# Ledger of designs, part 58: peptides against a protein of PDB entry 3V4L

Target 1, 386 residues: chain A of PDB entry 3V4L
Amino acid sequence: GQPLAKDKVALLIGNMSYWEHPKLKAPLVDVYELTNLLRQLDFKVVSLLDLTEYEMCNAVDEFLLLLDKGVYGLLYYAGHGYENFGNSFMVPVDAPNPYRSENCLCVQNILKLMQEKETGLNVFLLDMCRKRNDYDDTIPILDALKVTANIVFGYATCQGAEAFEIQHSGLANGIFMKFLKDRLLEDKKITVLLDEVAEDMGKCHLTKGRQALEIRSSLSEKRALTDPVQGAPCSAEALVRNLQWAKAHELPESMCLKFQCGVHIQLGFAAEFSNVMIIYTSIVHKPPEIIMCDAYVTDFPLDLDIDPKHANKGTPEETGSYLVSKDLPKHCLYTRLSSLQKLKEHLIFTVCLSYQYSGLEDTVEEKQEVNVGKPLIAKLDMHRGL

## One batch from the design tools (peptide; aimed at target 1 E162)

Design b2_p21_4_s2 (made by RFdiffusion4, then SolubleMPNN; from b2_p21_4, 8 letters changed)
Fold by OpenDDE base, seed 5:
Structure b2_p21_4_s2 (fold): chain B 386 residues (1-386), chain A 21 residues (1-21)
Amino acid sequence: as target 1 above (386 residues)
Amino acid sequence: SKAKVTTLPGVITDEEAAAIL
């Protein structure tokens, strides 16, 4: 019979905005497109951009809480990385220059922890460089992996080689994701699917002799990303997993604010990623005696590091939201919260209405405080212990 | 009428969350 997944869970990390290393571009598009595809495959997807070492550790811990016996686990990483002695290291955005193993996450350690969950399938998609780091002489003493015969690695490049992005004037995929996305929905054994992606990369004149996919697998069963999820979540464990995932993906409800002057503001929320939310405001009612009015969001928690110069933009693109701008309501003011993982407390902010009456020269201000609780990934309290 | 929240990749609405629970 076709194998069934007990559930399907994915963690996608895209690191771009490095502090001490070259900035990347492709991970933004790659995480976004892969999230859409995995969602069509009935994966519960956590998608995170620009994580520190501590934030990456917590994201992995939360991902591991979603894993259980017979669950399919997928980890995707796009960013800087290295490989020493067959161990793959993902580089956080706050990693020093040079970085070492103590600053990075070892993929084989994550695999060990996934094997302890008795997962049905473990897939690693690593879109990073695999060059040796000569500044790290540490030999990780990894415990011997269990023989689970359910592991697949798709490395974007060969051992000792670099992974590349296609630099265009606009948004573009990394080379690996460019070919992976065209096949990801195919009902094939995951190793067969990745072999076809490797062939497509090998036929392309841009990638031929520059980047080749490496597949490592112990997968003894015919498992596919298309394998159906087993039934309604009837087990207590499945309910707990669904609750934990739901907490990380719950948006604040859209609300209508009423000001004393009779202006009504619609406040809405959209998620770009599990840690990236767009707030938008629109004037839905204005009394005729009010000639001009604008609604600004301000007084955000300091943990979010929001520059007011980048808030309240007339377009999503001016906030840095290029991917989802078509799906957002038009004619709003937009504010992008790109670091929701950093939120320690409830998201409390002010909606400030500035307006003018017909025949009065002076502007009037009214303010309302809004508490939306902990949106998206902020519900997981990834900062518990700092 | 609650304005429809724009839910993007990997995210759920309150209605979707309530259907999972």
Scores: peptide ipSAE 0.008, ipTM 0.358, DockQ to the pose 0.014
OpenDDE base, seeds 1, 2, 3, 4: peptide ipSAE 0.010, 0.010, 0.006, 0.007; ipTM 0.492, 0.480, 0.376, 0.475; seeds 1, 2, 4 fail the geometry check

Design b2_p21_4_s3 (made by RFdiffusion4, then SolubleMPNN; from b2_p21_4, 6 letters changed)
Fold by OpenDDE base, seed 1:
Structure b2_p21_4_s3 (fold): chain B 386 residues (1-386), chain A 21 residues (1-21)
Amino acid sequence: as target 1 above (386 residues)
Amino acid sequence: SKADLTTYPGIITDEEAKEIL
């Protein structure tokens, strides 16, 4: 019979906003598109942008808690990376220059931990460079991996090579995701699917001789990303996993705020990623005596590092939200919270209404504090241990 | 580190870059 997955879980990490390294662009689009494709494949997807070393460790730990016997685990990483002695290192956004193994996450260590969970399938999609880091001579002594015969690595590039993106247009896929996305929904053994992606990359004149997909697999069974999830959750652990995933994707409910002047504001929330939320405000009722009014959000928790210059924009795109803008209501003010993983407390902020009466020169302000609890990934308390 | 193909002279044209978009 066709293999069944007990469940399907994916962690997608896209690092772009490096502190000490060149900024990337493709991971934004790549993580977003891959999230949508994996959701169509019935994966529980956690999608995270711009993680520090500590945040990446915690994201991996939380991902490992979602893994269990017969669960399909997929890890995708897009960002800077290197490969030393056959060990792949994912580079966090806070990594120093030069970075070393002590500042990075070793993929083979994650694989070891995934094997301890007795997973049904382990897929690694590594959209990073595989050049040697000559500043790191550390040979990690990895314990012998178990022979689980359920491992697939898709490397965006060959050993010792670079992975590429195109930054010219502002929004583009990385080279790997461009080809992967066209095949990902196919009902094929994952190694066959990746081999077809490798052929497509090899036929393209743009990538031929520049970037080649490498497949490393011990997968002895015919397993596909299309393999159906086993029906009702049969275990307490499966219920906990489903609840944990649901918590990490729970948006605040939309609110109607009423001000003393009689203005009504709709406050809404949208998820771009598991750690990225858009807040939007719209005026839904205005008394005729009020000639002008604007509703802006302010007084965010300091941990979110919200620059007021990028808040309360007339378009989602002006906040840096290009991907979900089509799904947002029009004629709002938009604010993008891009670091929800940093939120230790409840998301408390102020909605400020600035307005003017007909025949008065001065603007009036009214404020309401809003507590929306812990939105999205902030419910997982990724700070447990500081 | 990941690299922008457009920063490498003679790798791709601006037209070729638009076909990847």
Scores: peptide ipSAE 0.297, ipTM 0.829, DockQ to the pose 0.121
OpenDDE base, seeds 2, 3, 4, 5: peptide ipSAE 0.248, 0.290, 0.227, 0.246; ipTM 0.784, 0.826, 0.774, 0.780

Design b2_p21_4_s4 (made by RFdiffusion4, then SolubleMPNN; from b2_p21_4, 7 letters changed)
Fold by OpenDDE base, seed 2:
Structure b2_p21_4_s4 (fold): chain B 386 residues (1-386), chain A 21 residues (1-21)
Amino acid sequence: as target 1 above (386 residues)
Amino acid sequence: GKADLTTHPGVITDEEAAKIL
């Protein structure tokens, strides 16, 4: 019969905004596009940008809580990385220069933990460099992996090689995702699908002799990303997993704020990623005696590192939100919260209405505090380890 | 780490890259 997945769970990490390393651009687009494709494949997707070492560890731990016997697990990583002694290291955004294994997440350790969950399929898509790090001479003593015939690695590049992106073209995929996205929805064994992606990459004159996909697999069964999820949640664990994922993706409800002057503001929320939310404000009602009014958001929790200079923009793009801007209402002020994983408390902020009456020169301000609880990934409390 | 392909020695121009991506 066709293989069934008990469930499908994906963790996608895109690291770009490195502190001590060259900034990347493609992981933004790559994580977003892959999220949309995996959602069409009935994956529960957690999508995270710009994680520190601690945040990456917690994201992996939360991902592992979503894994169980017969669940398909997919980890995608786009960012800086290296490979020493056949061990792949994902580099967090806060990694020092030079980075070492002690500052990085070992993919083979994650694989070990996934094998302990008795997963039905383990897919790693590693869109990072595989060059040796000469500043790290540590030989990882990894525990022996279990012999499971359900592992697939898709490496964006060959052993000892670099992976590339193109930074000048604006919103572009990385080289790996450019080819992967065209095939990902195909009803094929995952290794066959990746072989076709490797052939497509090999035909491109841009990538030929520079970057080639490497597939490493122990997959003995005909498993595909298209394999249907087993029907009604047959276990309490499946229900808990569904609730945990839903909790991590719950947006605040849109609010209509009413000010004393009679102005009504629509306050709305949109998810760009599991840790990235856009707040937007619009004037939905204005008394005719008010000639000008604007609604600003301010007084965010300090943990979010919100620069007021980047808040309350006339376009989503001015906030750095290029991917969801088509789905947002027009004629708003937009604010991008890009680090929701850092939120320890409830998201409390102020909506400030500044307005002028006809025939008065002075601006009037009214303020309302808004508490939206813990939005998106902030509900998982990825800080509980301190 | 990952590199910009357009800045890599012996790679195509940005204009050629923009036609392929």
Scores: peptide ipSAE 0.292, ipTM 0.792, DockQ to the pose 0.129
OpenDDE base, seeds 1, 3, 4, 5: peptide ipSAE 0.032, 0.283, 0.286, 0.286; ipTM 0.594, 0.802, 0.791, 0.792

Design b2_p21_5 (made by RFdiffusion4)
Pose (drawn by RFdiffusion4):
Structure b2_p21_5 (pose): chain A 386 residues (1-386), chain P 21 residues (1-21)
Amino acid sequence: as target 1 above (386 residues)
Amino acid sequence: HAHTTVEDLPDGSKLVARGAH
């Protein structure tokens, strides 16, 4: 009568800043939006931006680790894609020009690994172009799929076609997400809901005849993204899964820093994506003997490759964050730490204090090191092992 | 050099394919 979910897990990857290919803009916004919608449907969500080939493989491994028998598994990709010989490929940021299947992730490979885990539902939302990579000589000769009647595809466009994004100078949105976001929360069967999305997408003027939603499904059960999760976890296997999930969304505690000169610096942290964290520095207390002082953050792990233009900015928007000043506490210096999947080490940076005493010209520098461990997805140790 | 399909729109925005050629 009622279909049930052992758990609902989602992996969302949004690639924008390609090295050898045109950079995109809407992937960040779309990924942020799909996480919020999927969380309302009680999903364990992993949100990641600008992943290389190696990094993309690890995200799939962490996602597969969160899937077991009866778990609804969902994959959303927004970025560059090509389709050769019946296979869909997601292109990582590190991809060369020209690129091949070896440089890319085959979705069919990911699907087989999910079937090996006995998942109740396999939903794929591929928000990418689907044209031939004429340079691709290799045909993967992949093994046949087990008939499991739970595979669902939400291709943003058809084979040989292109998926489009509206790059309006401001926010920038994807077409598939414009029509998906208004309908995703419905209690319809996943295939029915995706078809209703395809109708509204046809009413689109910007994309008519260039992009259409393609649905491919084997699903023989009235399964939906709104189906309930098996109430009390109470199983030992179910507990290990909730820990593995919580292990990736840990944020450092908002600490207060005391300086030898009697100055207090409040250090705050904010989550944007599993890959993205925002630090803010507020000067909470200073002694009367000091009037002039500015707190600044430096000496980040080189693995992260933090650009100076994204750090120590008066507002979060100036760092490139999707989070706005109403979401983040007011008046601090905001700094954006994207690319946490690049952190093998522990997070150590210096909170540097430049200050001046009453009646003196000289400028005094007091540097204090801060170790915040492995925030968010860095805690998963994606680089672990030999 | 890599490129993609781009359409300039009347409102000043761009319709851009998520792909490369």

Design b2_p21_5_s1 (made by RFdiffusion4, then SolubleMPNN; from b2_p21_5, 9 letters changed)
Fold by OpenDDE base, seed 4:
Structure b2_p21_5_s1 (fold): chain B 386 residues (1-386), chain A 21 residues (1-21)
Amino acid sequence: as target 1 above (386 residues)
Amino acid sequence: AASRTVIQLPDGSELVAMGSY
């Protein structure tokens, strides 16, 4: 019969905003597009941007809690990387220059932990360089892998080679995701699907002789990303997994704030990623005696590192939100919270209404504090122990 | 210091390596 997944879980990490390294652009689009495709495939997707070493470790730990016997696990990473001695290292945004294995996540260690969960399928999609880093002289001693025959690696490039993105004035995919996205929904064995992606990538003149997809697999069964999830959660563990995922994707409810001056504000929330939320404010009622009014959000937790210069923008794009802007209401002020993983406490902030009465020169301010709890990924308490 | 491969394309875009070494 067709293989069944007990469940399907994906962790997608896109690192772009490196502290000590050249910034990337493609991981933003790649993680977003892959999230939407994997959701159409009934994956529970956690999508995270710009993680530190500690945050990446915690994201992997939380992902491993969603894995169990017969669950399909998919890890996608787009960012800086390297490969030493057949070990693949994902580079966190806070990694020093040069990289070292002590500051990076080893993919083969994650695979070992996934095998301990008795997963039905382990897929790694690694959109990073696989060039040797001569500044890292460490030879990692890895534990022996089990013979599970359920492993697939899709590497964006060959061993010792580089993976590329195209940097231009617009948003673009990385080279790997550009071809992967066109086939990802096909009902094919995952190794056959990736082989077709390799053929399509091989037609790209830009990367010819520089980047080629490598498939490494030990897959004894005809497993596909399209394989149906086994019906209603029949185990306590499956229920817990569903609740944990739902908890990590719960947005705050939209609020209607009423000010003493008679102005009514709608406060709304949208998810861009599991750790990225857009707050938007709109004036829904204004008394006729008020000639101008704006609703600003301020006094955010310091953990979120929100620059006020990037808050309260007239467009989502001015906040750096280019992907979800079409789904947002128009004529708001927008603020992008890009680091929800850093939130230790409840998201408390101030809504400040600035307004002017007809015939008064001075602006008046009214303020309301808003507590929205822990939004999205902040509910997982990824910063336990900091 | 680690260096990143950057390749200038004819359209003025760049191929940029997802790593520095």
Scores: peptide ipSAE 0.547, ipTM 0.944, DockQ to the pose 0.789
OpenDDE base, seeds 1, 2, 3, 5: peptide ipSAE 0.501, 0.489, 0.480, 0.543; ipTM 0.927, 0.921, 0.916, 0.937

Design b2_p21_5_s2 (made by RFdiffusion4, then SolubleMPNN; from b2_p21_5, 8 letters changed)
Fold by OpenDDE base, seed 4:
Structure b2_p21_5_s2 (fold): chain B 386 residues (1-386), chain A 21 residues (1-21)
Amino acid sequence: as target 1 above (386 residues)
Amino acid sequence: AASRTEIDLPDGSKLVAMGSY
């Protein structure tokens, strides 16, 4: 019969905004597009951008809590990386220059932990360089892997080679995701699908002789990303997993704020990623005597590191939100919260209404505090112990 | 200091490596 997944869970990490290293662009688009494709494949997807070492460790730990016997686990990473002695290292955004293994996540350690969960399938899609880092002389002592025959690695490049993105004036995919996205929905054994992606990428003249997809697999069964989730009544563990995932993807409810001047504001929320939320405000009612009226969001928690220069923009794109802008209401002020993983407390902020009456020169302000609890990934308390 | 491979393309875009060494 066709293999069945007990459930399907994916963690997608895109690191771009490195502190001590050259910035990337493709991981933004790659994580977003892959999230949408994996959702069409009935994956529970956690999508995270720009994680520190500590945040990456916690994201992996929370992902491992979603894994259980017969669950399909997929880890995608797009960012800086390297490979020493057959060990793949994902580089957090706070990694020093040069990288060291002590500041990076070892993929083979994650695989070990996934094997302890008795997963039905382990897929790693690693869109990073696999070049040796000569500044890291550490030989990691890894525990021996179990013989589970359910492992697939799709490396964006060969051992000792680099993976590339195309940087231009617009948004573009990385080279790997450019070809992967066109095949990902095909009902094929995952190793056959990746082999077709390798052939398609091999036609790319830009990366010919520089980047080629490498597939490493120990997969004894015909497992596909299209394999249906087992529709039997959820075990207690499957219910807990579903609740945990739902908790990490719960948006605040849209609010209608009423001010004393008679102005009504709609406050709305949209998820771009599991750790990235857009807040938008719109004037839904204005008395005729008020000639000018704007609704600003202010007084965010310091943990979010919100620059006021990037808040309250007339377009989503001016906040750095290029992907969800089509799905957002028009004629709002927009603010992008890109670091929800850093939120230790409830998201409390101020809505400030600035307005002017006809025939008065002075601007009047009214303020309302809003508490929306812990939105999205902030509900997982990824900063416990900091 | 670690350096990233960058390759200028004929259209004025760049191939940039997803790693620095």
Scores: peptide ipSAE 0.584, ipTM 0.954, DockQ to the pose 0.802
OpenDDE base, seeds 1, 2, 3, 5: peptide ipSAE 0.560, 0.560, 0.538, 0.572; ipTM 0.949, 0.950, 0.942, 0.948

Design b2_p21_5_s3 (made by RFdiffusion4, then SolubleMPNN; from b2_p21_5, 6 letters changed)
Fold by OpenDDE base, seed 2:
Structure b2_p21_5_s3 (fold): chain B 386 residues (1-386), chain A 21 residues (1-21)
Amino acid sequence: as target 1 above (386 residues)
Amino acid sequence: KASTTVIDLPDGSKLVAMGSY
């Protein structure tokens, strides 16, 4: 019969905004497009941008809680990385320059923990360099991995080589994702799918002699990303997993705010990623005696590090939201919250209405406090250790 | 300090390495 997954879970991490290293751009588009494709494949996807070491550790721990016997686990990483002695290191955004293994997450340690869960399939897609870091002299003593015939690595590059993104004036995929996205929905064994992606990438003139996809697999069964999920959750653990994932993807409900002047504002929320939310405000009713009115959001929790200069923009693109803008209402003010993993408390903020009456020179302000609870990934309390 | 490989392309775009060494 066709293989069945007990469930399908993916963690996608895109690191771009490095503190001590050159910034990347491709991980934004790559994580977004891969999220949408894996959702079409019935994966439960957690998508996270710009994680610190501590936040990456917690994201991996939460991902491991979603894994169980016969579950398909997929880890995608796009960002800075290196490979020492056959160990792959993912570099957090807060990593020092130079970074070392103690500042980074070892993929083989994550694999060990995934093997303890008795997963049905383990897929690693690593869009990072595999060059040796000579500033890291540590030789990891890894415990012996269990012999499981269910592991697939798709590396964006060969051992000891670099992986590249193309930086230009616009948004673009990384080289690996550019070819992966065209094949990912195919009903093929995952190693066959990745081999076709390797052939497609091998035709690219930009990467010729610089970057080539490498596949490392122990997969003995014909398993595909298209393999159907088993029906209704048959176990208490499957129910807990479904509830945990659902909590991490719950948006606040849209609100209608009524001000004393008779102005009505619609407040709405959209997810760009599991840790990135767009707030949008629109004026849905204005009395005719009010000639001008604007609705601003302000007084956000300090943990979110929101610059007011980037809040309340006339377009989603002016906030840095280029991908979800088509799905947002028009004629709003937009604010992008890009660090929801840092939220320790409820998301409380102020909606400020500034308005002017016909024949009065002075602007009037009214304010309402809004509590929307813990949105998206903020429900997982990834900060419980601080 | 670690450095990142950057390659200028003929169209004015850049290849930027996803690693610093």
Scores: peptide ipSAE 0.646, ipTM 0.962, DockQ to the pose 0.777
OpenDDE base, seeds 1, 3, 4, 5: peptide ipSAE 0.641, 0.620, 0.643, 0.620; ipTM 0.962, 0.959, 0.963, 0.958

Design b2_p21_5_s4 (made by RFdiffusion4, then SolubleMPNN; from b2_p21_5, 8 letters changed)
Fold by OpenDDE base, seed 5:
Structure b2_p21_5_s4 (fold): chain B 386 residues (1-386), chain A 21 residues (1-21)
Amino acid sequence: as target 1 above (386 residues)
Amino acid sequence: KASRTVIELPDGSKLVAMGSY
């Protein structure tokens, strides 16, 4: 019979906005494109941008809680990385310069924990450099890995080599994702799919002799990313996974706010990533006696680190939202919340209506507080250590 | 300070390493 996945879960991490290191660009597009492809493959996808060490640890721990017997797990990372003594390190955005193993996530430690879950398939896709970091002389004493089947590693590059993004005209793509995305939907054994991606990358003149895909596999069965999910959740664990995923993807409902002056505002929400939400406001009704009116969002929780200068933009692109801008309503004011993983409490903010009456010079303000609960990833309380 | 590889291509595009050493 066709192999069945008990469930399919994916964690995608894209680190770009490093504090002490040169910024990347490709992880934005690559995480977004991979998210859309994995959703077409019936994966429950958590997509996270620009995580600190603590936030990365919590994201991995929450992902590991979703893994169970016969579940398909996929971890994708795009960002800075290095490899010392066969140990691969993912670099958080808050990592010092130079970064060290003590401030990084060891992939082999994550693998060890994934091996304990008896998964139907585990896939690691590591879009990072594997060059030695000579500033880190630590030799991690890793516990021996269990001899388990059904693990696949796709490394964007070979041991001791660099992985690249291609930057052109302000956009960037990872070389690995450029070839992976064209094959990811193919109904093939995952190791065969990755081998074909390796051949396609090997034809690329840009990275020939600089970057080559490495595949490591213990996969003894025919397993594909296209393998169907087992039907209705029959287990308590499957119900918990579905509830956790649903919580991490629940947007606030659109609201119609009514002000005392008779102005009506539509407030809407869109997800760019699991930790990135766009708020948009539009004037849906204005009394004729009001000549000008604008609706601003303000008074956000301090944990979100929102600069008011970057809020209430006339286009999604002015907020740094280039990917979802086509799916957003036009003629709004847009605000991008890019750090929802930092939100400890409910998202409470103010909608401020500024307006002017015909024949009055003075601007009038009305304010309404809005509580939208915990949006998206903020429902998982990732800031609470387990 | 750690540095990253940047390769300028003839078309004005750049290959940028996903690491700093």
Scores: peptide ipSAE 0.561, ipTM 0.947, DockQ to the pose 0.810
OpenDDE base, seeds 1, 2, 3, 4: peptide ipSAE 0.525, 0.538, 0.531, 0.538; ipTM 0.941, 0.942, 0.941, 0.945

Design b2_p21_6 (made by RFdiffusion4)
Pose (drawn by RFdiffusion4):
Structure b2_p21_6 (pose): chain A 386 residues (1-386), chain P 21 residues (1-21)
Amino acid sequence: as target 1 above (386 residues)
Amino acid sequence: STFDLVSRDANDDRSVTTYES
């Protein structure tokens, strides 16, 4: 009568800043939006931006680790894509020009690994172009799929076609997400809901005749993204899964820093994506003997490759964050640490204090090191092992 | 105001259409 979910897990990847290919803009916004909607449907969500080939493979491994018998698995990709010989390929940021299947991730490979885990539902939302990569000589000769009647595809466009994004100077949105976001929370069967999304998408003027939603499904059960999760976890296997999930969304505690000069610096942390964290520095207390002082953050791990133009900015928007000043506590210096999947080490940076005493010209520098461990997805140790 | 509809094609000669509002 009522279909049930052992758990609902989602992996969302949004690639924008390609090295050898045109940079995109809507993937960040779409990924942020799909996480919030999928969390309302009680999903264990992993949100990641600008992944290389190696990094993309690890995200799939961490996602597969969170899937077991009866778990609804969902994959959302927004970025560059090509379709050759019946296979869909997601292109990573590190992809060369020209690129091949070896440089890319085959969705069919990911689907087989999910079937090996006995998942109740396999939903794929591919918000990418589907044309031929004429440079691709290799045909993967992949093994046949086990008939499991739970595979669902939400292609943003048809084979040989293109998926589009509106790059209005401001926010920038994807077409598939414009029509998906208004309908995702419905209690309809996943296939029915995706078809109703395809109707509203046809009413689109910007994309008519250039992009249409393609649905491919084997699903023979009235399964939906709103189906409930098996109440009390109470199983030992179920507990290991909730720990593995919580291990990736840990944020450093908002610490207060005391300086030898009697100055207090409040250090705050904010989560944007599993891959993205925002630090803010607020000067909470200073002694009367000091009037002039500015707190600044430096000496980040070189693995992260933090650009200076994204750090020590008066507002979060100036760092490139999707989070706005109403979401983040007012008046601090905001710094954006994207690319946490690049952190093999522990997070150590210096909170540098430049200050001046009453009646003196000289400028005094007091540097204090801060170790915040492995925030968010860095805690998963994606680079672990030999 | 002007804005672009942009393909997520990986090619440099990808489809870009400019609109006005």

